# Peptides against a protein of PDB entry 5EIB, part 143

Target 1, 366 residues: chain A of PDB entry 5EIB
Amino acid sequence: VDLEPGTMDSVRSGPFGQIFRPDNFVFGQSGAGNNWAKGHYTEGAELVDSVLDVVRKESESCDCLQGFQLTHSLGGGTGSGMGTLLISKIREEYPDRIMNTFSVMPSPKVSDTVVEPYNATLSVHQLVENTDETYCIDNEALYDICFRTLKLTTPTYGDLNHLVSATMSGVTTCLRFPGQLNADLRKLAVNMVPFPRLHFFMPGFAPLTSRGSQQYRALTVPELTQQMFDSKNMMAACDPRHGRYLTVAAIFRGRMSMKEVDEQMLNVQNKNSSYFVEWIPNNVKTAVCDIPPRGLKMSATFIGNSTAIQELFKRISEQFTAMFRRKAFLHWYTGEGMDEMEFTEAESNMNDLVSEYQQYQDATAD
Target 2, 366 residues: chain A of PDB entry 5EIB as posed
Amino acid sequence: VDLEPGTMDSVRSGPFGQIFRPDNFVFGQSGAGNNWAKGHYTEGAELVDSVLDVVRKESESCDCLQGFQLTHSLGGGTGSGMGTLLISKIREEYPDRIMNTFSVMPSPKVSDTVVEPYNATLSVHQLVENTDETYSIDNEALYDICFRTLKLTTPTYGDLNHLVSATMSGVTTCLRFPGQLNADLRKLAVNMVPFPRLHFFMPGFAPLTSRGSQQYRALTVPELTQQMFDSKNMMAACDPRHGRYLTVAAIFRGRMSMKEVDEQMLNVQNKNSSYFVEWIPNNVKTAVCDIPPRGLKMSATFIGNSTAIQELFKRISEQFTAMFRRKAFLHWYTGEGMDEMEFTEAESNMNDLVSEYQQYQDATAD

## One batch from the design tools (peptide; made by RFdiffusion4, then SolubleMPNN)

Design b2_p17_3_s2 (from b2_p17_3, 7 letters changed)
Fold by OpenDDE base, seed 2:
Structure b2_p17_3_s2 (fold): chain B 366 residues (1-366), chain A 17 residues (1-17)
Amino acid sequence: as target 1 above (366 residues)
Amino acid sequence: MLKRAPHPKRKPLPFAK
């Protein structure tokens, strides 16, 4: 789905364009112009019914529909505005199905689009109410990983999207291979989301190794475990040491010892015990799949529900507030039929979410 | 070689009218 035809032509002409049904390419002509309101109320609203018709058709063809998985950006107009409209409409029609998202957070390091804080805040408001699970993929963290860890002097969207694709492949491992922990979207939500609004995840992928170091690095379970819990390996721009983990899932892939995985996972929890809440028992889940990702002998994928994710929301909120107080560019949104109240409601709900994360961070076992 | 996508710095597209 896109509001621009050129994106669909790029996917269709790409190396995997033939895996999608031609009739499942739904696209507009005008684009959203990086405006959430164009995505949500005008251009996106004209296209949404055609998308829902395809969603219904594909849902009816499922033997067992668990839920939906959206991949979108929160900085643009289409992914943010039309993506959240589509989430709302799917939630209305399928209230008993899991809504899962891969939400790419905007960063000034990666994009010069001035209105990204508005698009992100308006999107986060919709995601708080209408999703069950949201993987927060921060373009800032991806850029920093590419530059600092992978030693890429000039990171590209291709380099960032490679990290995203590896992570998406990792977190979906339990859904794609039988006999795993969290084998369905609902079990993942039950294990990862102790409080309904606190469903935003910090993902990570290991191994991350620079091309120059790949030949000299052994892939070991201890190294994967240590890298996976490193703050520099998080794909959300927050430090887990500034918060507490509510829940964690670790997905190991490749031929390895279950005993060694369990020992290393216990050791990393004990070493980092101050960064876990003590009042959620058995809050770390581990899965091992014998099938490695393509081109690696082994990998680990991290999913963290951490109160430190409030740093990401605070960063967006600060940028939003600095623009909104000046009413900067607001006429571009109100001209598409938005009320200024929707901005205030979205800001309030994101600040409430931050306050909820802080409350659970400061909570002790009485 | 897959053509590396351009650097992430998109100039702000002005709001397309």
Scores: peptide ipSAE 0.009, ipTM 0.442, DockQ to the pose 0.016
Fold by OpenDDE base, seed 1:
Structure b2_p17_3_s2 (fold): chain B 366 residues (1-366), chain A 17 residues (1-17)
Amino acid sequence: as target 1 above (366 residues)
Amino acid sequence: MLKRAPHPKRKPLPFAK
């Protein structure tokens, strides 16, 4: 789905374009112009019914529909505005199904789009209410990984998207291979989301190795485990040491000892015990899949529900507030039928979410 | 800053600096 035809043409002409049904390409002509309100109330609202017809058709063809997975950006008008409209409409029609998102967070290090803080804040407001689980993929963290860890002097969108694809492949491993922990979306939500509003995940992937060092690095279970828990390996620009993990899942892939995985996972929890809440028992889950990802002997994927994710929302909120106090660009949103109160409500709900994460960070076992 | 490859048919996004 897109409000621009050129994105769909790029997917269709790509090396995997043939895996999608031609009739499942739903697109507009005008685009959202980086305006959330165009995506949500005007251009996106005109296209949403055509998308829902395809969603119904594909849902009816499923033997067992678990839920939906949306991949979108929060900085752009289509991914943010139309993406959150689509989530709302799917939630209304399928209230008993899991809503999962891969949400790309905007960063001023990656994009010059001035209104990204508005689009992100308005999107987060919708995601808090209408999703069951959201993977926060932060363009700032992806850029920093590419530059600092991978030693790429000039990171590209291709380099960032490679990290996104590796992470998405990692977190979906348990859904794609039978006999794993979190084998369905509902079981993932039950294990990862102790409080309904606190469903924003910090993902990570290991190994992350620069091209020059790949030949010299042995892939071992201890090295994968250590890299997954390193703050520099997080795909959200948050330091886990500034918060507490509510829940963690680790997904190992490849031929390895399950005993060695369990020993290393216990060791890393014990070493980092101050960064876990003590009042959620058995809050770390581990899975091992014998099937490695393509081109690697082994990998590990991290999913953290951490109160440190508030650093990401605070960053967006500060950028939003600095623009909104000046009423900068508001006429572009209000001109599409949006009220100024919706900005204030979205700002309030995101600040409430930050306060909820802080409350659970400071909570002790009674 | 990531240089977007100039998508030859993209009208300048109104809010791209």
Scores: peptide ipSAE 0.008, ipTM 0.430, DockQ to the pose 0.017
Fold by OpenDDE base, seed 4:
Formats: sequence, C-alpha cells, structure tokens
Structure b2_p17_3_s2 (fold): chain B 366 residues (1-366), chain A 17 residues (1-17)
Amino acid sequence: as target 1 above (366 residues)
Amino acid sequence: MLKRAPHPKRKPLPFAK
C-alpha cells in the first residue's frame, strides 16, 4: 500500500515483485506530502476502503488468522497517517486479532523532513491505543550502527533497510519455524507485554560486523550473546543501562549447543541483573532455531521490552514541543481537517507513556 | 496557489553504487 505509485513500481520491478498478487497493490496518485493529516483524514481516507477490501479477502483465505503485521514509517505521511488509520480500521473490524507493527522511528540524522516529530507523535498516540506489540526500529540507531559499527561513511537507505530486513527476519523466526518459543503472535504478546500500554520493543541483531572484519571473525555463542545485549547493537537509540528490562526474548539461529546458549544467557542476565526488574519472574525467554539466516553461520536476535525505550519517546517529544510551541507548520495539518487539540492529546498520551515506563522502572519488589 | 510546504527533501541517503 502507498499513496504514491512509484513505490509500487519499484516493488513490482524488484527481485521479489512476483510474490505479491497484482490485486494486492493498492496505491494512490497524490501522496501524503509528509503530512500525517493527509495520510489519516484526506488522501489516506479516500484509499482506506480499497485496502480494507483486500485485507478482508486475504483474511477470509486464511485457515487460522492470528493477526496483522504492518510495516510503516512514522516520519512520512503515508506510513504514519494512513498506516495508523489502517490499524484503527482493522482493529475495529478484527478486535480479537493481534495487531503487530514494525514502526520506523524518524531521525534528523536520516531525514531533512522538518515535520517528522509531528507525524511520529500523532502516530505513537495511535499505536499506544491500537497495537498489541510494536517493534521500534529507530532510524537514529540504524544510522549510528551503519556509521559506527559497520563503518559506512555515507549510510544509504539500502544499508538501513538491510538492517531492518535482518531484524524483521530474526524476530519472525519463531513464527516461521515450528517448535520455537513464541510460535504465534498471541504467545509473543503474553510473554513480552506484562502491561497492555507497554508494548514497544527495542529489537537488536547480532552479528553487526563491518565488511572489512567480517571475513576474519569467528562467530561464537558468547560473542553473539554479548553483542546482542550491547546498546550499540540495539535498533532503538536507547541505552538499556538507563532503564530496566521488563521482558526479553532472545532468538538464536544456526547450529549451536542449546546448553551453551542457556549458560551464556544466564551469565548475561546475572552480569546485568541490575538492569532487570526483580518482580517479573522468568522474564527472559530463549529460542534456538537450527536454520541460520542466509549468508551467516549463526545469528542472535534480541527483543527487549525495556523502560529505557522512554529515551526514544522523550527525544521525539522534545522535538515535537520545540515545533508545537512555535505553531510551526500547524496550518498544513489543520487545513486537512485536524484540530490543534489532537496534537495536545497526542503529546499528553506520549508523555503519560513515558511516565508509566518511569513508574515501572522505579518499582521495587516489596 | 497553495504554496506546497517545501517537500522536506529526504536527504537522499546516498545510494551506494
């Protein structure tokens, strides 16, 4: 789905364009112009019914519909505005199904789109209420990984999207291969989301190795485990040491000893015990899949529900507030049918979410 | 003429050739 045709042509002409049904390409002509309100109330609202018709048709073809997975950006107008409209409409029609998202967070390091803080804040407001689980894929973190860890002097969207694809492949491993932990979206939510609003995950991937060092590095279970818990390997620009893990899932892929994985996972938990909440028993889950990702002997994918995710929301909130106090560009949103109150409500709900994460960070076992 | 908000040009992350 897109509000622009050119993205669909790029997908169709791509190496995997043939895996998608032609009728499942729903697209507009005008685009959202990086405006959430165009995505949500105008251009996106004109297209949403055509998308819902496809969603219904594909849902009816499922033997057992678990839920929905949306991949979208929160900085743009289409992914943010139309994406959150679609989430709302799908939630209304399928209230008993899991809503999962891969939400790409905006960064000034990656985009010169001045209104991204508005689009992100308005989107987060919708995601808090209408999703069950959200993977926060932060363009800040992706850029920093590409630049610092991968040593790419000029990171590309291709380089960022490669990290996104590796992460998405990692977190979906348990859904794609039988006999794994979190084998369905509902079990993932039950294991990862102790409180309904606190469903924002920091994903991480290992190995992250520069092209020049990749040939010389033997990957080991201890190295994967250590890298997976390193803040530099997080796909969200948060330091886990500034918060506490509510829940963690680790997905190892490749031929390795399950015993060695369990030993290393216990060691990393014990070493980092101060960064876990004490009042959630058995809050770390581990899975091992014998099938490695393509081109790697082994990998580890991290899913963290951590109170440190508030750093990401605070960054967006600070950028939002700095623009909103000046009423900068508001007329572009209000001109598409938005009220200024929706900005204040979205800011409030995101600040409440930050306060909730802080409350659970400071909670002690009595 | 509604002045289009300057399409905030996504900095083209340089495509690695």
Scores: peptide ipSAE 0.016, ipTM 0.460, DockQ to the pose 0.022
Fold by OpenDDE base, seed 3:
Structure b2_p17_3_s2 (fold): chain B 366 residues (1-366), chain A 17 residues (1-17)
Amino acid sequence: as target 1 above (366 residues)
Amino acid sequence: MLKRAPHPKRKPLPFAK
């Protein structure tokens, strides 16, 4: 789905374009122009019914519909505005199905789009209410990984999207291979989301290795385990050491000893015990899939529900507030039929979410 | 600033810095 045709042409002409049904390419002509309100109330609203018709048709073809997975950006107008409209409409029609998102968070290091803080804040407001699971994929963290860890002097969107695709492949491993922990979206939610609003995940991936070092690096379970808990490997720009893990899932892929995985996962929890809440028993889950990702002997994917994710929301809120206090660019949103109150409501709800994460960070076992 | 592959058909986004 896109409000621009050129993205669909790129997918169709791509190496995997033929795996998608031609009729499942729904697209507009005008685009959202990086305006959430165009995505949500105008251009996106004109296209949403055509998308819902495809969603219904594909849902009816499922033997057992678990839920929906949306991949979108929160800085743009289409992914943010139309994406959240689609989430709302799908939630209304399928209230008993899991809504999972891969939400790309905007960063000033990656994009020059001035209104990204508005689009992100308005999107987060919708995601808090209408999703069950949201993987926070922060363009700032992806850039920093590419530059610092991968030693890419000039990161590209291709380099960032490679990290996104590796992470998405990692977190969906249990859904794609039978007999794993979190084998369905609902079970993932039950294991990862102790409080309904606190469903924002910090993903991470290992191995992250520079091209120059790949030939010299052994891939071992201890090294994967150490790297996947390293703050530098988090796909969200927050430091887990500034918060507490409510829940963690670790997904190992490749031929490895389950015993060695369990030993290393116990060791990393014990070493980092101060960064876990003590009042959620068995809050770390581990899965091992014998099938490695393409081009690797083994990998580990991290899913963290951490109160440190509030650092990401605070960053967006600070940027939002600095613009909104000046009423900067508001007329572009209100001109598409959006009320100014929706900005204030979205800011409030995101600040409430930050406060909720802080409350559970400071909570002790009574 | 990330290098995007030039999408020759994309109009400049109106809210780019």
Scores: peptide ipSAE 0.006, ipTM 0.437, DockQ to the pose 0.017

Design b2_p17_3_s3 (from b2_p17_3, 7 letters changed)
Fold by OpenDDE base, seed 2:
Structure b2_p17_3_s3 (fold): chain B 366 residues (1-366), chain A 17 residues (1-17)
Amino acid sequence: as target 1 above (366 residues)
Amino acid sequence: MLKRAPTPKRKPLPFAT
């Protein structure tokens, strides 16, 4: 789905374009122009019914529909505005299905799109209410991984998208291969989301390898475990050491000892016990899949529900507030039928979410 | 013609050609 045809042509002409049904390419002509309101109330609203017809058809063809996975950006008008409209409409029609998102958070390091803080804040408001699970894929963290960890002098969207693809492949491992922990979206939600609003995840991946660095460094289980818990490997720009883990899932892939994985996972929890809440018992889940990712012998994927994710929301909120106080560009949103009240409601709900994460960070076992 | 919000100049992350 896109509001621009050129994206669909790029996907269709790509090396995997033929895996998608031609009739499932739904696209507009005008684009959202990086405006959430165009995505949500105008250009996206004109296209949404044609997307829902495809969603219904594909849902009816499922033997067992668990839920939906949306991949979108929160900085752009289509992914943010139309993406959140689709989430709302799908939630209305399928209230008993899991809504899962891969939400790409905007960063000034990656994009000069001045209105991204508005698009992100308005999107986060919708995600708080209408999703069950949201993987926060932060372009700032992806850029910092590429530049600092992978030593890429000029990170490309290809490099960022490689990290996103590796992470998405990792977190979906349990859904794609039989006999895994969290083998369905609902079990993942039950294990990862102790409080309904606190459903935003910090993903991480090990090993981090640049495209073309065929250093087949045979990483060991200890090295994978250590890298997976390192703040530098988090794909959300927050330090887990500034918060507490509510829940964690670790997905190991490749031929390894389950015993060695359990020993290393216990050791890392014990070493980092101060960074876990003590009042959620058995809050770390581990899965091992014998099938490695393509081109690697072994990998680990991390999913963290941490109160440190408030740093990401605070960054967006600060950028939002600095623009909104100046009424900068508001007329582009209000001209598409939005009220200024929706901006203040979205800001309030995101600040409430930050306050909730802080409350649970400071909570003790009574 | 709805004025496109000026696409702020994305720093072109170089497309890998």
Scores: peptide ipSAE 0.000, ipTM 0.387, DockQ to the pose 0.023
Fold by OpenDDE base, seed 4:
Structure b2_p17_3_s3 (fold): chain B 366 residues (1-366), chain A 17 residues (1-17)
Amino acid sequence: as target 1 above (366 residues)
Amino acid sequence: MLKRAPTPKRKPLPFAT
C-alpha cells in the first residue's frame, strides 16, 4: 500500500515483485506529502476502503488468521497517517486478532523532514491504543550502527534497510519454523507484554554485518550472547542499562549446542541482573532454530521489552514540544481537518506512557 | 545524512526541503 504509485513500481520491478498478487497493490496518486493528517483524514481516508477490501479477501483465504503485521514509517505521511488509520479500521473489524507492527522511528540524522516529530507523536498515540506488539526500529540506532559499528562514512537507505530486513527475519523466525518458542503472535504477546500499553519492543541483532561484505565472521555462542545484550546492537536508540527489562526473548539461529545457549543466557542474565525487574518470574525466553539466516553460520536476535524504551519516546517528545510551542507547520495539519487538541492529546498520551515505564522501572518487589 | 537513492523526481513533498 502507498499513496504514491512509484513505490509500487519499485516493488513490482524488484527481485521479489512476483511474490505479491497484482490486485494486492493498492496505491494513490497524490501522496501524503509527509503530512500525517493527509495520510489519516484525506488522501489516506479516500484509499482505506480499497485496502480493507483486499485485507478482507486475504483474511477470508486464511485457514487460521492469527492477526496482522504492518511495516510502516512514523516519519512519513503515508506510513504514519494512513498506517495508523488502517490499524484502527482493522482493529474495529477484527478485535480478536493480534495487531503487530514494525514501526520505523524517525531521526534528524537520517531525514531533513522537519515535521517527523509530529507524525511520530500522532502515530505513537494511535499505536499505544490500537497495537498489541510494536517493534521499534529506530533510524537513529540504524544510522549509528551503520556509522559507528559498520564504519560506513555515508550510510544509505540500502544499508539501513539491510539492518531492518535482518531484524525482521530474526524476530519472525519462531513464526516461520515449527517447534519454536512464541510460535504464534498471541503467545508472543502473552510472553512479552505483561501490561497492555507497554508493548513496544527493542529489537537487536548479532552479528552486525554490512550489506555486500562476504566476510561474515563466524561468531561463537558466547560472542552472540554478549553482543545481543550490547546497547550498540539494539535497533532502538536506548541504553538498556538506563532501564529495566520487563521481558526478553532471544532467538538463536544455526547449528549450536542448546546447553551452551542455556549456559550463556543464564550467565548474561546473572551479569546483568540489576537491569531486570525481579518481580516478573521467568521473564527471559530462549529459542534455538537450526536453520541459520542466509549467508550466516549463526545469528542471534534479541527482543527486549525494557523501560529504557522511554529514551526513544522522550527524544521524540522533546522534538515535538520544541516545534509545537512555536505552532510550527500546524496550519498544514489543521488544513486537512485536524484539531490542535489532537496534538496535545497525542503528546499527553506519549508522556503518560513514559511515566508508566518509569513507574515500572522504579517498582520493587515488596 | 543518508544518501537517498535517486528516487524518480517525485513531486517535492511539501515538507521536502
Scores: peptide ipSAE 0.007, ipTM 0.425, DockQ to the pose 0.017
Fold by OpenDDE base, seed 3:
Structure b2_p17_3_s3 (fold): chain B 366 residues (1-366), chain A 17 residues (1-17)
Amino acid sequence: as target 1 above (366 residues)
Amino acid sequence: MLKRAPTPKRKPLPFAT
């Protein structure tokens, strides 16, 4: 789905374009112009029914519909505005199905789109209410990984999207290979989301290795385990040490000893015990899939529900507030049928979410 | 080789035209 046709042509002409049904390419002509309101109330609203018709058709063809997985950007107008409209409409029609998102957070390091804080804040407001699971994929973290860890002097969207694809492949491993932990979206939610609003995940991937270091790096279970808990391998720009893990899932891929995985996962929890809440029993889950990702012997993917994710929302909120206090660009949103109150509600709900994460960070076992 | 998509073209405009 896109409000621009050129994205669909790029997918269709791509190496995997033939895996998608031609009729499942739904697209507009005008685009959202990086305006959430244009994505949500105008251009996106005109296209949403055509998307829902495809969603219904594909849902009816499922032997067992678990839920939906949306991949979108929160900085743009289409992914943010139309994406959240689509989430709302799917939630209304399929209330008993899991809504999972891969939400790409905007960063000034990656884009100069001035209104990204508005689009992100308005999107987060919708995601808090209408999703069950949201993987926060932060363009700031992706850029920093590419630059600092991968030693890419000039990161490209292809380099960022490679990290996104590795992460998405990692977190969906349990859904794609039978007999694993979190084998369905609902079990993932039950294991990862102790509180309904606190469903924003910090994903991470290991190994992250620069091209120059690949030949010298052993891929071992201890190294993967250590790296997946390193803040430098997080796809969200927050430090886990500034918060507490509510829940963690670790997904190992490749031929390895389950015993060695369990020993290393216990060791990393014990070493980092101060960064876990003590009042959620068995809050770390581990899965091992014998099938490695393409081009690696083994990998580990991290899913953290951490109160440190509030750093990401605070960053967006600070940027939002600095613009909104000046009423900067508001007329572009109100001209598409938005009320100024919707900005205030979205800001409030995101600040409430930050406060909720802080409350659970400071909570002790009585 | 994954074709590295171009560098994030900073969209300097508040809104894409």
Scores: peptide ipSAE 0.006, ipTM 0.415, DockQ to the pose 0.016
Fold by OpenDDE base, seed 5:
Structure b2_p17_3_s3 (fold): chain B 366 residues (1-366), chain A 17 residues (1-17)
Amino acid sequence: as target 1 above (366 residues)
Amino acid sequence: MLKRAPTPKRKPLPFAT
């Protein structure tokens, strides 16, 4: 789905264009122009019914519909505005199904779109209320991984999207292969989301290796485990050491010893025990899939529900507040039918979410 | 119409074909 035709033409002409049904390409003509309100109330609202018709048709073809997975950008107008409109409409029609998102957080290191803090804040407000699980994929973290870890001098959307695809492949492993932990979206929510509003995940992937170092790196379970818990491997720009893990899932892929995985996972928990809440029993879950990802002998994917995710929301809130106090560009949103009150409600709800994460960070077992 | 901020002159990466 897009509000611009050229993105759909690029997908159709791409190496994977044939994996999608032609009738499942829904697109507009005008685009959202990086305006959340255009995505949510005008251009996106004109297109949403045609998307819902496709969603219904594909849902009816499912033997067992678990829920929905949306991949979107919170900085753009289509991904943010129309994406959150779709979430709302799907939630209204399928209230008993899991809503899962891969939400790409904006960063001024990656994009010069000045209104991204508005689009992100307005989106987070919708995601807090209408999603069950949200993977926070932060363009700041992706850029820093590409530059610092992968040694890419000029990181690029292709390089960032490669990390996104690796992460998405990793977190969906248990859904795609039988006999795994979190084998369905609902089990993932039960294991990862102890409190309904605190459903924002910090994903991570290992191995992350620069091209120059690939030939010298042995892939071992200890190295994967150590790298997976390293703050530099998090796809969200927050330091887990500044917060506490509420829940963790680790998904290993490839031929490895389950015993060695369990030993390394116990060792990393014990070494980092101060960074876990003590009042959630058995809050670390591990899965091992014997099928490696393409081109790797083994990998590990991390899913963390951490109170450190508040650093990401604080960054967006600070950027939002600095613009909103000046009423900068507000007329572009209000001109599409938004009230200024919706900005203050979205800011408030995101600040409440930050306060909730801080409360659970400071919570002790009674 | 929100003027898209001028796309930074960062060359669109070639899709790795």
Scores: peptide ipSAE 0.000, ipTM 0.416, DockQ to the pose 0.021; fails the geometry check

